# Peptides against a protein of PDB entry 5EIB, part 285

Target 1, 366 residues: chain A of PDB entry 5EIB
Amino acid sequence: VDLEPGTMDSVRSGPFGQIFRPDNFVFGQSGAGNNWAKGHYTEGAELVDSVLDVVRKESESCDCLQGFQLTHSLGGGTGSGMGTLLISKIREEYPDRIMNTFSVMPSPKVSDTVVEPYNATLSVHQLVENTDETYCIDNEALYDICFRTLKLTTPTYGDLNHLVSATMSGVTTCLRFPGQLNADLRKLAVNMVPFPRLHFFMPGFAPLTSRGSQQYRALTVPELTQQMFDSKNMMAACDPRHGRYLTVAAIFRGRMSMKEVDEQMLNVQNKNSSYFVEWIPNNVKTAVCDIPPRGLKMSATFIGNSTAIQELFKRISEQFTAMFRRKAFLHWYTGEGMDEMEFTEAESNMNDLVSEYQQYQDATAD
Target 2, 366 residues: chain A of PDB entry 5EIB as posed
Amino acid sequence: VDLEPGTMDSVRSGPFGQIFRPDNFVFGQSGAGNNWAKGHYTEGAELVDSVLDVVRKESESCDCLQGFQLTHSLGGGTGSGMGTLLISKIREEYPDRIMNTFSVMPSPKVSDTVVEPYNATLSVHQLVENTDETYSIDNEALYDICFRTLKLTTPTYGDLNHLVSATMSGVTTCLRFPGQLNADLRKLAVNMVPFPRLHFFMPGFAPLTSRGSQQYRALTVPELTQQMFDSKNMMAACDPRHGRYLTVAAIFRGRMSMKEVDEQMLNVQNKNSSYFVEWIPNNVKTAVCDIPPRGLKMSATFIGNSTAIQELFKRISEQFTAMFRRKAFLHWYTGEGMDEMEFTEAESNMNDLVSEYQQYQDATAD

## One batch from the design tools (peptide; made by RFdiffusion4, then SolubleMPNN)

Design b2_p26_3_s2 (from b2_p26_3, 12 letters changed)
Fold by OpenDDE base, seed 1:
Structure b2_p26_3_s2 (fold): chain B 366 residues (1-366), chain A 26 residues (1-26)
Amino acid sequence: as target 1 above (366 residues)
Amino acid sequence: SRMEREKEMIERAKALRAEREAAAAA
């Protein structure tokens, strides 16, 4: 789905374009112009019914519909505005299904789009209310991984998207292969989301290795486990050491000893015990899938629900507030029928979310 | 409700768009 035809043409002409049904390409003509309100209230609102018709058709064709997975950006107008409109509409029609998102957080290191903090804040407001699970994929973190860890001098969107794809493949492993842990979206929510509003995850992936060192690196379970818990491997630009994990899931892929995985997972928890809440029992879950990702002998994917994610929201909030106080570009949104009140409500709800994370960070076992 | 407000803003947006289109055609 896109408000611009060119994106759909690129997907269709791409190496995997044939995986998607031609009739499931729904697109507009005018784009959102990086305006959330245009995506949500005008251009997106005109297209959303056509998308919903396809969603209904595909949903009716499912033997067992678990829920929905949306991949979108929060910095642009289409992914943010129309994406959140679509979430709202799907939630209205399918209130008992899981809404899962892969939400790409904007960064000024990656994009020069000035209004990204507005689009992101307005989107987060929607995601807090209408999603059950949101993977926070932060372009800042992706850029830093590409530059610092992968030793890419000039990271491209291709390089960032490679990390995104590896992460998405990792977190969906339990849905795609036989496994005991998180075998469906609802089980994932039960294991990962102790509090309904606190459903924002920091994903991570291991191994992250520069091209020059890949050939010389033996991958071991201890190395994967250590790297997976390293703050530098998080796909969200927050330091887990500045917060506390509410819940964690680790998904190992490849031929490895379950015993060794369990031992290493216990060791890393013990070493990092100060960074876990003590009042949520059995808050770390581990899965092993014998099928490695393509081109790797083994991998580990991390899903963390941590109070440190508030650093990401604080960053967005600070940028939002700095613009909104000046009413910068506000007329672009109000001209699309949006009220200034929606900005204030979105800011408030995001600040409330930050406060909720802080509350649970400071909570002790009574 | 939030959904009602969303519907109202969508309708307002349509009206504003129609006004802009009419003004551009004039």
Scores: peptide ipSAE 0.355, ipTM 0.862, DockQ to the pose 0.907
Fold by OpenDDE base, seed 3:
Structure b2_p26_3_s2 (fold): chain B 366 residues (1-366), chain A 26 residues (1-26)
Amino acid sequence: as target 1 above (366 residues)
Amino acid sequence: SRMEREKEMIERAKALRAEREAAAAA
């Protein structure tokens, strides 16, 4: 789905464009112009019914509909505005289904779009209320991984999207292969989300290796485990050491010893025990899938629900507040039918979310 | 409700757009 026609042609002409049904390409003509309100109330609102018709059709074809997965950017107007409108409409029509998102967080290091803090804040306000699970994929963290870990001198959107795709493949492994831990979206939510509003995940992937070092790297369970828990491998721009894990899931792929995985997972938990909450028992879950990802002998994917994710929201909030105090570009949003109160409500809700994470970070087992 | 407010804002946005289109056609 896009508010611009050219994006659909790019997807269709891509390496996997033929796997999608032609009738499932829904697109507008005018775009959102990086304006959340245009995506949510104007251009997106005109297109959303056509998207919902496709969603209904595909949902009816499912033997057992678990829920929905949305991939979108929070910095742009379409992914943020129309994406959150679509989430709202799907939640209204399917209130008993899981809403899962892969939400790409904006960063000044990657994009020059001045209004990204507005789009992100308005989107987070929607995601807090209308999603069950949100993977926070931070462009800042992706950029830093590409530059520091992968040794890419000039990271491209292609390089960032490669990390996103690897992560998405990793976190969905249990959904795609039978007999795994978190084999459905609801079980994942139950295991990962102890508090309904605290459903924002920090993903990570291993192995991350520079092209120059790839030939020399032995892939071992200890190395994968160590890399997954390294703060530098987190795809959200927060340091897990500044917070506490509420819950963790680790998904290993490839031929490996379950015993070795369990031993290494126990070792890493013990080593990092200060970074876990003590009052949630059995808060680390491990899955092993015998089928490796393409081109790798083994991999591991990390899903962390950490109170450190508040650092990401604080960054966005600070940028938002600095713009909103100046009333910068507000007329672009209000001109699309949006009330100024939506900005203040979104800011408030995001600050409340930060406060909730901090409260649970400071909670003791008393 | 939030959903009711969203519907109201969408209807407001449609009205504002119709006014702009009418003004541009005049």
Scores: peptide ipSAE 0.365, ipTM 0.865, DockQ to the pose 0.875
Fold by OpenDDE base, seed 4:
Structure b2_p26_3_s2 (fold): chain B 366 residues (1-366), chain A 26 residues (1-26)
Amino acid sequence: as target 1 above (366 residues)
Amino acid sequence: SRMEREKEMIERAKALRAEREAAAAA
């Protein structure tokens, strides 16, 4: 789905374009112009019914519909505005199904689009209320990984998207291969989301591989485990050491000993015990899939529900507040039918979310 | 409700768009 035709043509002409049904390409003509309100209330609202018709058709073809997975950016107008409208409409029609998102967080390091903090804040407000699980994929973290870790002097969208694809492949491993922990979206939610509003995940991946780095060093299970918990391997620009883990899932892929994995996972928990809440029992889950990622002997994917994710939301909130206090570009949103009160409500709800994370960070077992 | 407000904003957005299109055609 897009509000621009050119993106759909790129997907259709791409190496995997044939895996998608032609009738499932739904697109507009005018785009959202990086405006959330245009994506949500105008251009997106005109297209959403056509998308819902496709969603219904595909849902009816499912033997067992678990839920929905959306991949979108929060900096642009289409992914942010139309994406959150689509989530709202799907949730209204399918209230008993899981809503899962891969939400790409904007960063000034990656894009010069000045209104991205507005689009992100308005989107987060929707995601807090209308998703069950949200993987926070932060363009700042992706850029920093590409530049600092992968030593790419000029990271491209291709380099960032490679990290996104590795992460998405990792976190969906349990859904795609039978007999795994968290084999369905609902079980994932039960294990990962102890509090309904606190459903924003910090993903991480090891080993970090660039495009063309087919010759990755063979990592051991101990090295994978240590790298997976390293802040430098997180796809969200947060330091887990500045917060506490509510829940963790670790997904190992490749031929390895389950016993060795369990031993290393116990060791890393014990070493980092101060960074876990003590009042959630059995809050670390581990899965091992014998099938490695393409081109790797083994990998580890991390899913963390950490109070450190508040660093990401604080960054966006600070950027939002700096613009909103100046009333910068508000007329672009109000001109698309949006009330100014939606900005203040979105800011308030995101600040409340930050406060909730801080409360659980500071909570001790009595 | 939030859903009612969303519907109101969508209808307002349609009206504002129609006004802009009419003004551009004039």
Scores: peptide ipSAE 0.368, ipTM 0.866, DockQ to the pose 0.908
Fold by OpenDDE base, seed 2:
Structure b2_p26_3_s2 (fold): chain B 366 residues (1-366), chain A 26 residues (1-26)
Amino acid sequence: as target 1 above (366 residues)
Amino acid sequence: SRMEREKEMIERAKALRAEREAAAAA
């Protein structure tokens, strides 16, 4: 789905464009112009019914519909505005199905779009209410990984998207291969989301290795485990050491000893025990899939529900507040029928979310 | 409700768009 036809043509012409049904390409003509309100109330609202018709058709073709997965950007107008409209409409029609998102967070390091803080804040407000699971893919973190870890001098969107694809492949492993932990979206939610509003995940991937070092790096379970818990390998720009893990899932892929995995997972938890809440029993789950990702002998994917994710929301909130206090660009949104109250409500709800994470961070077992 | 407000904003947005289109055609 896109409000611009050119994006759809690029996907269709790509190496995997043929895996999608032609009738499932739904697109507008005018785009959203990086405006959430255009995506949500105008251009997106005109297109959403056509998307819902396709969603219904595909849902009816499922033997067992678990839920929905949306991949979208929160910085743009289409992914943020129309994406959240679509989430709202799907949730209204399918209230008993899991809503899962891969939400790409904007960064000033990656984009010059001045209104991204508005689009992100308005989107987060929708995600808090209308999703069950949200993987936070932060362009800030992706850029830093590309630059610092992968040693890319000038990271491109292609480089960032490679990390996104690896992460998405990792976190969906248990859904795609039988007999795994978190084999369905509902089980994942039960294991990862102890409190309904606190459903924002920090994904991580290992190995992350520069091209120059790949040939010299052994892929071992200890190294994968260490890297997977390293703050530098998190796809969200927050330091887990500044918060506490509510829940963790680790997904190992490749031929390895389950015993060695369990030993290393126990060791890393013990070394990092101060960064876990003590009042959630069995809050770390481990899966091993014998099928490695393409091009690797083994990998590990991390899913963290951490109170440190508040750093990401604080960053967005600070940027939002700095613009909103000046009433900068508000007329672009209000001119699309949006009320200024929606900005204030979105800011408030995101600040409440931050406060909730902080409350559970400070909670003790006593 | 939030959903009612969303519907109201969508209808307002349609009206504002129609006004802009009418003004551009004039």
Scores: peptide ipSAE 0.365, ipTM 0.864, DockQ to the pose 0.918

Design b2_p26_3_s3 (from b2_p26_3, 19 letters changed)
Fold by OpenDDE base, seed 1:
Structure b2_p26_3_s3 (fold): chain B 366 residues (1-366), chain A 26 residues (1-26)
Amino acid sequence: as target 1 above (366 residues)
Amino acid sequence: MKMEREKEIIKRAAELRKKREEEKRK
């Protein structure tokens, strides 16, 4: 789905264009112009019914519909505005299904869109209320992984997307292969989300190895485990050492010893015990799938629900506040029929979310 | 447009990082 036709044409003409049903390409003509309000109230609102028709049709074809997965950007107008509209409409129609998102957060250092803080804040407001699980991904963290860890001199969008794709494949492993921990989206939510509003995850993937080192690196369970918990391996621009994990899931893939996995997972928890809340019992979940990903002997995917993610929301909030106090570009949103009150509500809800994370970070076992 | 803009953003980020690394070497 896009409000611009050119994106859909690019996907259709791409290497994977043929795997998608042609009728499932829904697109507009005018775009959102990086305006959340255009995506949510005008251009996106005109297209949403056509998308919902496709969603209904595909949902009816499912033997067992667990829920929905959306991949979108929060900095743009389409992914943010129309994406959150779509989430709201799907949740209204399917209130008993899980809403899962992969949400690309705007980078504080890498933005050509001045209004990204508005789009992100307005989107986060919707995600807090209407999603059950949100994987937070930022382009800066992905770039840093590509540059520092993968030793790519000039990371491309393709390199970033490769990380996202590997992560998405990793987190969905338990859904795709029967008999595992978190075998459905609801079970994942139960294991990962101790508090309904605190459903924002930092993802990670291992192994991350430079092309020059791939041939020489023995993949071991200890190395995967160590890399997976490394702050530099997080795909969200927050440091888990500045907060506490509420919950963690680790999904291992490949032929490995379950005993070794359990031992290494215990060791890493013990080494990092200060970065976990002590009052949530059994807050680390581990799954092993015998089927490795393509091109790897083994992998591990990390899902962290950490209070450190408040750093991401604080950065967005600071940028939002700096713009909103000046009423910068507000006329672009109000001109699409949006009320200024929605900005203050969204800001308030995001600040409340930050406060909730901080509260649970500071909570001690009695 | 979107993919090109994202490529430009990433390129700009790379240039900014390069500049920062050069500034750290001074």
Scores: peptide ipSAE 0.010, ipTM 0.343, DockQ to the pose 0.016
Fold by OpenDDE base, seed 3:
Structure b2_p26_3_s3 (fold): chain B 366 residues (1-366), chain A 26 residues (1-26)
Amino acid sequence: as target 1 above (366 residues)
Amino acid sequence: MKMEREKEIIKRAAELRKKREEEKRK
């Protein structure tokens, strides 16, 4: 789905364009112009019914519908505005189904779009209320991984999207392979989300290796475990050491000893015990899938529900507040039928979310 | 190399979905 036709043509002409049904390509003509309000109330609102018709058709064809997965950007107008409109409309029609998102957070290091803080804040407000699980994929973290870890001098969107794809493949492993922990979206939510509003995940992937170093790197369970918990491997631009993990899931892929995985997972928890809340029992879950990802002997994917994710929301909030106090570009949003109060409500809800994370970070076992 | 890795992950996911659908029909 897109408000611009050119993105659909790129998908169709791509190496995987043929795996999608032609009738499932829904697109507009005018685009959102990087404006959340155009995506949510005008251009996106005109297209949403056509998307919902496709969603209904595909849902009816499912033997057992668990829920929905949306991949979108929060910086642009289409992914943010229309994406959150779709989430709202799907939630209204399917209130008992899981809503899962892969939400790409904007960064000034990657995009020159000045209004990204507005689009992101307005989107986070919707995600807090209408999603059950949100994987926070931060363009800043992706850029830093590409530049620092992968040694790419000029990271491209293709390089960033490769990390996103690897992460998405990792976190969905348990959903795709039988007999695994978190084999369904609801079970994942139950295991990962102890508090309904605190459903924002920090994903991570290992191994992250530069092209020049790949041939020299041993892939071992200890190395994967260490890298998976390293702040430099997190796909969200927050430091886990500045917060506490509420819950963690680790997904190993490849031929490895379950005993060795359990030993290494216990060791990393014990070594990092100060970074876990002590009052949530059994808050680390581990899964092993014998099937490695293509071109790797083994991998590990990390899902963290950490109070450190408030750093990401604080960054967005600070940028939002700096623009909103100046009333910069507000007329672009109000001209599409938005009220200025919706900005204030979105800011307030995001600040409340930050306060909730801080409260649970400071909570001790009595 | 990167594109080839993605192709095989997607291909394997599609093959596993197909196997699950075939097992449900039995």
Scores: peptide ipSAE 0.000, ipTM 0.220, DockQ to the pose 0.012; fails the geometry check
Fold by OpenDDE base, seed 2:
Structure b2_p26_3_s3 (fold): chain B 366 residues (1-366), chain A 26 residues (1-26)
Amino acid sequence: as target 1 above (366 residues)
Amino acid sequence: MKMEREKEIIKRAAELRKKREEEKRK
């Protein structure tokens, strides 16, 4: 789905264009112009019914519909505005199904779009209310991984998207292979989301190695475990050491000893015990899939529900506040029928979310 | 105030753990 036709043509002409049904390409003509309001209230609203018709058709073809997975950007107008409109409409029609998102957070290091803080804040407000599980994929973190860890001097969108795809493949492993922990979206939600509003995940992937060091690095369970818990490997721009993990899932892939995995996972928890909440016992879940990802002997994917994720929302909030105080570009949104109150409500809800994370971070078992 | 809020949080966490254990038994 896109509000621009050129995106669909790029997907169709791509190496995987043939895996999608032609009728499942729904697109507009005018685009959103990086405006959330165009995506949500005008251009997106004109297209949403056509998308819902496709969603219904595909849902009816499912033997067992677990829920929906949306991949979208929060910085643009289409992914943010129309994406959240779709989430709202799907939630309304399928209230008993899991809403899962891969939400790409904007970064000034990656995009020059000045209105991204508005689009992100307005989107987060919708995600807090209408999603069950949200993987926070932060362009800030992806850029930093590419630059610092992968030693790419000028990271491209291709480099970032490679990390995104590896992460998405990792977190969906349990959904794609039978007999695993978190084998369905609902079980994942039960294991990962202790509090309904606190459903924003910090994903991570291992191994991440520069091309120059790849030949010298052994892939071992201890190394994967160590790297997976390293703050530098998080796909969200927050430091887990500044917060506490509410819940963690680790998904190992490849031929390895379950015993060794369990030992290393226990060791890393014990070593990092100060970074876990003490009042949620057994809050770390581990899965092992014998099938490695393509091109790797083994990998580990991390899913963290951490109170440190508040750093991400604080960053967005600070940028939002700086723009909103100046009423910068606000007329582009109000001209599409939005009220300034919607901005204030969205900011307030995001700040409340930050406060909630902080409260759980400060909570100690008496 | 801070201590009361902590107690409420811990209580909610305990309720959620209980709910998760019940769902695992299903």
Scores: peptide ipSAE 0.025, ipTM 0.421, DockQ to the pose 0.012; fails the geometry check
Fold by OpenDDE base, seed 5:
Structure b2_p26_3_s3 (fold): chain B 366 residues (1-366), chain A 26 residues (1-26)
Amino acid sequence: as target 1 above (366 residues)
Amino acid sequence: MKMEREKEIIKRAAELRKKREEEKRK
């Protein structure tokens, strides 16, 4: 789905364009112009019914509908505005189904779009209320991984999107292969989300290796385990050491010893025990899938529900507040029918979310 | 409350769009 026709042509002409049904391409003509309000209330509101018709058709064709997965950017107008409108509409029609998102967070290091803090804050306000699970994929973290870990001098959107695709493939492993931990979206939510509002995940993928070092790297279970828990490997720009894990899932792929995986997972928990809450029993889940990802002998995917995710929301909030106090570009949104009160409500809800994470970070077992 | 406000904003946005389209036709 896009509000611009040119993006759909790029997908259709791409190597995987034929995987999607032609009738499932829904697109507008006017674009969102990086404006959340255009995506949510004007241009997107005109297109949303056509998208819902496709969603209904595909949902009716499912033998067992678990829920929905949305991939979107929170910096743009379409992904942020129309994406959150679509989430709201699907939630209204399918209140008993899981809403899962892959939400790409904006970064000043990657994009020059000045209104990204508005689009992100307005989106987070919707995601808090209308999603059950949100993977936070932070463009800042992706850029830093590309530059520092992968040794790319000038990271491109292609390089960032490669990390996104690897992460998405990793976190969906249990959904795609039978007999795994978290084999359905609801079970994932039950295991990962102890409190309904605290459903924002830090994903990670291992191995991450520079091209120059690939030939010298042995892939071992200890190395994968160590890299997954490294702050530099998180796809969200948060340091887990500044917070506490509420829940963790680790998904290993490839031929490996389950015993060795269990031993390494126990060792990493014990070494990092101060970074876990003590009052959630059995809060680390491990799965092993014998099928490696394409081109790797083994991999590991990390899903962390950590109170450190508040660092991401604080960053966005600070940028938002600095713009909103000046009323910078506010007329672009009010001109689409929005009220300034909606900005204040979105800011307040995001700050409440930060406060909730901090409360659970500071909580001790009685 | 939230749903009512969203409906009001959507309605207002539709009215603004209609006005813009009418202005483009003049």
Scores: peptide ipSAE 0.071, ipTM 0.662, DockQ to the pose 0.867

